# Ledger of designs, part 122: peptides against a protein of PDB entry 4Z63

Target 1, 334 residues: chain A of PDB entry 4Z63
Amino acid sequence: LCLGMNDLTGNIPEDLFHLKRLNLLGIQENRLSGSLSREIRNLSSLVRLDVSWNLFSGEIPDVFDELPQLKFFLGQTNGFIGGIPKSLANSPSLNLLNLRNNSLSGRLMLNCTAMIALNSLDLGTNRFNGRLPENLPDCKRLKNVNLARNTFHGQVPESFKNFESLSYFSLSNSSLANISSALGILQHCKNLTTLVLTLNFHGEALPDDSSLHFEKLKVLVVANCRLTGSMPRWLSSSNELQLLDLSWNRLTGAIPSWIGDFKALFYLDLSNNSFTGEIPKSLTKLESLTSRNISVNEPSPDFPFFMKRNESARALQYNQIFGFPPTIELGHNN

## One batch from the design tools (peptide; made by RFdiffusion4, then SolubleMPNN)

Design b2_p16_7_s4 (from b2_p16_7, 11 letters changed)
Fold by OpenDDE base, seed 3:
Structure b2_p16_7_s4 (fold): chain B 334 residues (1-334), chain A 16 residues (1-16)
Amino acid sequence: as target 1 above (334 residues)
Amino acid sequence: PSYVTSFDPERLQPKQ
């Protein structure tokens, strides 16, 4: 049943929960309000539930043990409060959980040993607090993780050295500290292609440790951290780099010539730093900017990117990395 | 400031 993208108001009719053979319920992009009914438990054949972009409030019902076929739960952009229900945090069937842009709170807890099918987790823009869950690497299929805009204090857990499944990771604006530790840990994530760390590590030094290596890194975003230091030499070994944003930091020194050696680099923002010297001539040789055939069919994060142009403007949303225009931004340097 | 992020700039904007 697909009722998305309407102007439906009020509650879900109770009789809808009698549809025991229903595999897909999509009621997204409406004005549905109140609590999400616990009677969703009666939808025992449900594979996909999309309640996103509504006015739902209250706690998410703890009924996911009665939904053994549920693979996709989308509840982004609602008013949900409380924690992740225990049955949801233990779901062996769930592949994708998206609860971005809610008011979920408390300590983030998932039983990753039970969540054997979980591959995508978006909990960005919530009110989770405490530390990052150390057991996330136990989610052996978890590739996509957005935890941005929560209040996770402290450092990236040491256990994330073992996060072999991790491909796309965002921790933007989560009050993280110790960028040196974070990068030192995350370099062990051999499948990591996308790393977004914007609005963390306030005023720290960007490490220039030549021992750091991100072999498969395609996207690095560490903007608006007021980071000190220079362009890190270790980044030159990330030969697959496609997008680099280090804007709105306090980085100094020259822009190194090796920036132009990235064959796939099509988006570069180094603006609003304290870089000095000449613009590297090698930037004019970026193959990605001269070639018309950018492969559009590469895997992308499930979480969206946002480009914020000013404090008052609505950020532009980009659902794919290749949605970014080819860009070289070097403005507002010394 | 103009920069890339991965979070919603505005909380709880339902479909208006």
Scores: peptide ipSAE 0.346, ipTM 0.839, DockQ to the pose 0.740; fails the geometry check
Fold by OpenDDE base, seed 1:
Structure b2_p16_7_s4 (fold): chain B 334 residues (1-334), chain A 16 residues (1-16)
Amino acid sequence: as target 1 above (334 residues)
Amino acid sequence: PSYVTSFDPERLQPKQ
């Protein structure tokens, strides 16, 4: 049953939960309000539940033990409060959990040893607090992780050295500290292609450790951190780099010539730093900007990117990295 | 332009 993209109001009729053979319930993009009924438990054949973009409130019901076929739960952009219910945090069937843009709170806890199918987790823009869950690497299929815009105090856990499944990771604006430790840990994530760390590490030094290596890194976004230091030499070994944003830092020194050696680099933002010297001539030879037909294998994170051109501008949502126009931004370096 | 992955435009826009 798909009733998405309407102006439906009120609560879900209780009689809807008598549909025991229902595999897909999509009621997204409505004005549905109230609590999400516990009677969802009666939908024992449910594979996909999409309640996103509604006015739901209260706690998410702890009924996911009665939904053994549930693979997709989409609840983004609601008013949900409380934590992740225990049955959801232990779901062996769940592939994708999207609860972005809610009011979920408390300590983030997932039973990753039970969540054997979880491949995508979007909990961005919530009120989770405490430390990052050390056991996330135990979610052996977990590739996409958005935890941005929460209040995770402290450092990236050392256990994330073992996060081999991790491909897309956003921790933007999560009050994280120790960028040197974070990068030193995350370099061990051999499948990491997209790393977004914007609005963390306030005023720290960007490490220039030649021992750091991100083999498959395509997207690095570490903007608005007020980071000190220079362009990190270790980044020159990330030959697959497509997008680099280090804007709104306090980076100094010259822009190195190796920045133009990235064959796939189509988006570069180094604006609002303190870079000096000449613009490298190698930037004028970027193949991605000169050739129209670079079929780059797009890293497609399940989480959207948000670009804010100006402080007063609305953030533009981009679902794909290639949605970004080819850009070199070097403005405001003085 | 700052990648403000931190601005969830979904919260900034009233649900129409």
Scores: peptide ipSAE 0.029, ipTM 0.692, DockQ to the pose 0.521
Fold by OpenDDE base, seed 4:
Structure b2_p16_7_s4 (fold): chain B 334 residues (1-334), chain A 16 residues (1-16)
Amino acid sequence: as target 1 above (334 residues)
Amino acid sequence: PSYVTSFDPERLQPKQ
């Protein structure tokens, strides 16, 4: 049953939960309100539940043990409160969980040993607090992780060196500390292609350790951290780099010539730093900015990206990294 | 000063 993208109001009729053979319930992008009914437990054949972009409130019901076929739960952009229900945090069938932009709170706890099918997790823009869950690497298929805009004080857990499945990771604006430790740990994530760490590590030094290596890194965003230091030499070994944003830091020194050696680099923002010297001539030779249609059909993270050129401008949402316009921003470097 | 990054997956998204 697909009723998304309407102006439906009120709550879900209770009789809908008698549809025991229902595989897909999509009621997203409506004005549905109240609590999500506990009677969803009666939808024992449910594979996909999309309740996103509504006005649902209260706690998410703890009935996911009665939904053994559920692979997709989308609840982003609602008013859900409380924690992740225990049955949801233990779901062996769940592939994708999206609860971004809610009011979920407390410590983030997932039973990753039970969640054997989980490949995408979006919990961005909630009220989770405490520390990052150390057991996330036990989610052996977990590829996409957005935990941005929560309050995860402290450091990236050491256990994340074993996060082999991790490909897309956003921790933007999560009160993280110790960028040197974070990068030192995350470099061991051999499949990591997208790393977003914006609005963390306030005033720390960006490490320039030649021992750091991110082999498959395509997207690095570490903006607005007030980071000190220079352009990190270790980044020059990330030959697949496509997008680099280090804007709104306190980086100094020259922009190195190797920045123009990245064959796939189409988006570069180094604006609002303290870089000096000349603009590298190698930037004029970026192959990605030439008429060559690099049709990069690469998988993008499931979490959206937002671009805002100025404070008054509307934020532009991009669901695919290749949707970004080719950009070189070097402004406000003095 | 208000810092606005060109690229942020979450900061520019309003909370509901």
Scores: peptide ipSAE 0.031, ipTM 0.699, DockQ to the pose 0.217; fails the geometry check
Fold by OpenDDE base, seed 5:
Structure b2_p16_7_s4 (fold): chain B 334 residues (1-334), chain A 16 residues (1-16)
Amino acid sequence: as target 1 above (334 residues)
Amino acid sequence: PSYVTSFDPERLQPKQ
């Protein structure tokens, strides 16, 4: 049953929960309000539940033990409060959990040893507090993780050295500290292609440690951290780099010539730093900007990117990084 | 200074 993208109001009719054969319930993008009914437990055949973009409130019901086929739960952009229900945090069937932009709170706890199918987790823009869960690497299929805009004070856990499944990671604006430790840990994530660390590490030094290596890194976004230092030499070994945003930092020195050696680099933002010297001639030879045929059907993260070109402009949502126009931003360097 | 982060993966777009 798909009733998304309407002006539906009120609550879900109780009789809908009698549909024991229902595999898909999509009621997203409505004005549905009240609590999400516990009677969802009666939908024992449910594979996909999409209640996103509504006005639901209260706690998410602890009924996911009665939903053994549930693979997709989409609850983003609601007013949900409390924690992740125990049955949801232990779901062996769940592939994707999206609860972004809610009011969920407390410590984030997932039973990753039980969540054997979890591949995508979006909990961005919530009120989770405490530390990042050290057991996330035990989610052996977890590739996509958005934990942005939570209050995860402290450092990236050392256990994340073992996060072999991790491909896309956003921790933007999560009150994180110690960028040197974070990068030193995350370099061990052999499948990491997208790393977003914007609005963390305030005023720290960007490490220029030649021992750092991100072999498969395609997207690095570390904007608006007030980071000091220079263009990091370790980044020159990330030959697959496609998008680099280091804007709104306090980076100094020259833009190195190796920045033009990235064959796939189509988006570069070094704006609002303190870079000096000449623009490397190698940047004018970026094949990605001159060649028409970058048909890079590369895997994209499930979390959206927002680009704001101007202070007055609306942020444009991009579901795919390849939706960004080829860009070189070097403005506002002094 | 309005830190216009070029990439904010979590900008709350108001419900249109």
Scores: peptide ipSAE 0.047, ipTM 0.747, DockQ to the pose 0.290

Design b2_p16_8_s1 (from b2_p16_8, 11 letters changed)
Fold by OpenDDE base, seed 5:
Structure b2_p16_8_s1 (fold): chain B 334 residues (1-334), chain A 16 residues (1-16)
Amino acid sequence: as target 1 above (334 residues)
Amino acid sequence: PSYVTSVDPEPLFPKE
């Protein structure tokens, strides 16, 4: 049953929960309000539940043990409070969990040993607090992780050295500290292609450690951190780099010539730094900016990107990395 | 014009 993208109000009719053969319930992008009924447990054949973009409130009901076929739960942009219910945090069937932009709180806890199918997790823009869950690497299929805009004080856990499934990771605006430790850990994530760390590490030094290596890194975003230092030499070995945003930092020195050696680099933002010297002539030879054939079929994270031109501007949403216009921003360097 | 890339600039409950 798909009822998304309407102006439906009130709550879900109770009789809907008698539909024991229902595989898909999509009621997203409405004005549905009140609590999400516990009677969703009666939908024992449910594979996809989409309640996103509504006015739902209260706690998410602890009934996911009664939903053995549930693969997709989308609840982003609601008023949900409390934690992730225990049955959801133990779901062996769940592939994708999206609860972004809610009021979920407390310590983030997932039983990753039980969540054997989980491949995508979006919990961005919630009220989770404490530390990042050290057991996330036990989610052996977990590829996409957005934990942005939570209050995860401290450092990236050392256990994330073993996060072999991790491909797309966002921790933007999560009160993280120690960028040197974070990069030193995350370099061990052999499948990591997208790393977004914007609005963390305030005033720290960007490490220029030549021992750092991100072999498969395509997207690096570390904007608005007030980072000191220079263009990091370790980044020159990330030959697959497509998008680099280091804007709104305090980076100094020259823009190195190796920045133009990235054949796939189509988006470069180094703006609002303190870079000096000449613009590298190699930037004028970026094949990605001259060639029309950027491979459109590259894997993208499940979480959207957002670009702001300034603090007061409406952010532009980009669902795919290739949605970004080819860009070289070097403005506001002195 | 300079850009800041963010993953989630949305306010909590943008439909309010």
Scores: peptide ipSAE 0.169, ipTM 0.749, DockQ to the pose 0.596
Fold by OpenDDE base, seed 4:
Structure b2_p16_8_s1 (fold): chain B 334 residues (1-334), chain A 16 residues (1-16)
Amino acid sequence: as target 1 above (334 residues)
Amino acid sequence: PSYVTSVDPEPLFPKE
């Protein structure tokens, strides 16, 4: 049943929960309000539940043990409060959980040992607090993780060295500390292609440790951290780099010539730093800016990117990396 | 000048 993209108001009719053979319920992009009924438990054949972009409030009902076929739960952009219900945090069937842009709170806890099918997790823009869950690497299929805009004080857990499934990771604006430890841990994530760390590590030094290596890194975003230091030499070994944003830091020294050796680099923002010297002539030789054939079919994160132009402007949303225009921004290096 | 993030720019629960 697909009822998305309407002006439906009120609650879900109770009789809808009598549809025991229903595999897909999509009621997204409406004005549905109140609590999400616990009677969703009666939908025992449910594979996909999409309640996103509504006015739902209250706690998410703890009934996911009665939904043994549920693979997809989309609840982004609602008013949900409380935690992730225990049955959802233990779901062996769930592949994708999206609860971005809610009021979920408390400590984030998932039983990753039980969540054997989880491949995508979006909990961005919530009120989770405490530390990052150390057991996320036990989610052996977890590829896409957005935890941005929560309050995860402290460091990246040491256990994330074992996060072999991790490919796309965002921790933007999550009150993280110790960038040296974070990068030192996350370099062990052999499948990591996208790393977004914007608005963390305030005033720390960007490490220039030549022992750091990110083999498959395509997207690095560490903007607006007030980071000190220089362009990190370890980044020169990330030969697949496509997008680099280090804007709004306090980085100094020269822009190194190796920045132009990245064959796939099509978006570079080094603006609002304190870089000095000449613009590297190698930037004029970036193959990605001279070639018309950007491979539009590359895997992207399931979470959107946002480009914030200024503090008062609405950010532009990009659902894929190749949605970004080819860009070189070197402005405001004073 | 812009910067990239994965954070919703809007407050919690604005409907577009």
Scores: peptide ipSAE 0.174, ipTM 0.755, DockQ to the pose 0.691
Fold by OpenDDE base, seed 3:
Structure b2_p16_8_s1 (fold): chain B 334 residues (1-334), chain A 16 residues (1-16)
Amino acid sequence: as target 1 above (334 residues)
Amino acid sequence: PSYVTSVDPEPLFPKE
């Protein structure tokens, strides 16, 4: 049943929960309000539940033990409060959980040893607090993780050295500290292609440790951190780099010539730093900006990117990395 | 001046 993108109001009719053979319930992009009914447990054949973009409130019902086929739960952009229900945090069937842009709170806890199918987790823009869950690497299929805009004080856990499944990771604006430790840990994630760390590490030094190596890194975004230092030499070994944003930092020194050696680099933002010297002539030779055949079919994060032009302006949403226009931004350096 | 982020710019509360 797909009833998304309407002006539906009020509650879900109780008779809908009699649909014992229903595999897909999509009621997204409506004005449905109140609590998400516990009677959703009656939908024992449910594979996909999409309640996103509504006015749902209260706690998410603890009924996911009665939904043994549920693979996809989409609840982003609601008013949900409380924590992740115990049955949801233990779901062996769940592949994707998206609860971005809610009011979920407390310590984030998932039973990753039970969540054997979880591959995508979006909990961005919530009120989770405490530390990052040290057991996330136990989610052996977890590739996509957005935890941005939560209050995860402290450092990236040392256990994330063992996060072999991790491919796409966002921690933007999560009150993280110690960028040197974070990068030193995350370099062990051998499948990591996308790393977004914007609005963390405020005023720290960007490490220029030549021992750091991100072999498969395609997207690095570390904007608006007030980071000091220079362009990091270790980044020159990330030969697959496609998108680099280090804008709105306090980086100094020259833009190095090796920045033009990235064959796939199509988006570069180094604006609003304190870079000096000449623009590297190698930037005029970027193959990705001269050749039309960028492979558009590369896997992207399940979480969107946002380009924030001004603090007061609505950010532009980009659902895919290749949605970014080919860009070289070097403005506002001195 | 712009920067990239994954932070949803929408308010945590549904627009009234």
Scores: peptide ipSAE 0.255, ipTM 0.758, DockQ to the pose 0.662
Fold by OpenDDE base, seed 2:
Structure b2_p16_8_s1 (fold): chain B 334 residues (1-334), chain A 16 residues (1-16)
Amino acid sequence: as target 1 above (334 residues)
Amino acid sequence: PSYVTSVDPEPLFPKE
């Protein structure tokens, strides 16, 4: 049953929960309100539940043990409160969980040893607190992780050295500390292609440790951290780099010539730093800016990107990395 | 000057 993109109001009719053969319930992009009924447990054939972009409130019901076929739960952009219910945090069938832009709170706890099918997790823009869950690498299929805009104080866990499935990771604006430790850990994530760390590590030094290596890194975003230091030499070995944003930092020194050697680099933002010297002539030879043949079909994060043009402007949403226009921003340097 | 993030800048339910 697909009833998305309407002006439906009120609660879900109780008789809807009698549809025991229902595989897909999509009621997204409506004005549905109240609590999500516990009677959703009666939908024992449910494979996809989409309740996103509504006015739902209260706690998410602890009924996911009665939904053994559920692969997709989309509840983003609602008023859900409380934690992730225990049955959801233990779901062996769940492939994708999206609860972005809710009011979920407490310590983030997932039973990753039970969540054997989980490949995408979006919990961005919630009220989770405490530390990052150290057992997240036990989710052996988990590729896409957005934990941005939560209050995860402290450092990236040492256990994330073993996060082999991790491909797309965002921790933007999560009160993280110790960028040197974070990069030193995350370099061991051999499948990591996208790393977004914007609005963390306030005033720290960007490490220039030549031992750091990110083999498959395509997207690095470490904007608005007030980071000190220079362009990191270790980044020159990330030959697949497509998007680099180091804007709104306190980086100094010259822009190195190797920045123009990245064949796939189509978006570069080094704006609002303290870089000096000449613009490298190699930037004028970026193959990605001359050839339109950027493969638009490359795997991207499931979480959206947002570009803020200024602190007061509405951010532009980009659902794909290749949605970004080819850009070289070097403005507001010395 | 712009910057990229994955954070929704305008949550539907603002954190009080």
Scores: peptide ipSAE 0.242, ipTM 0.781, DockQ to the pose 0.503

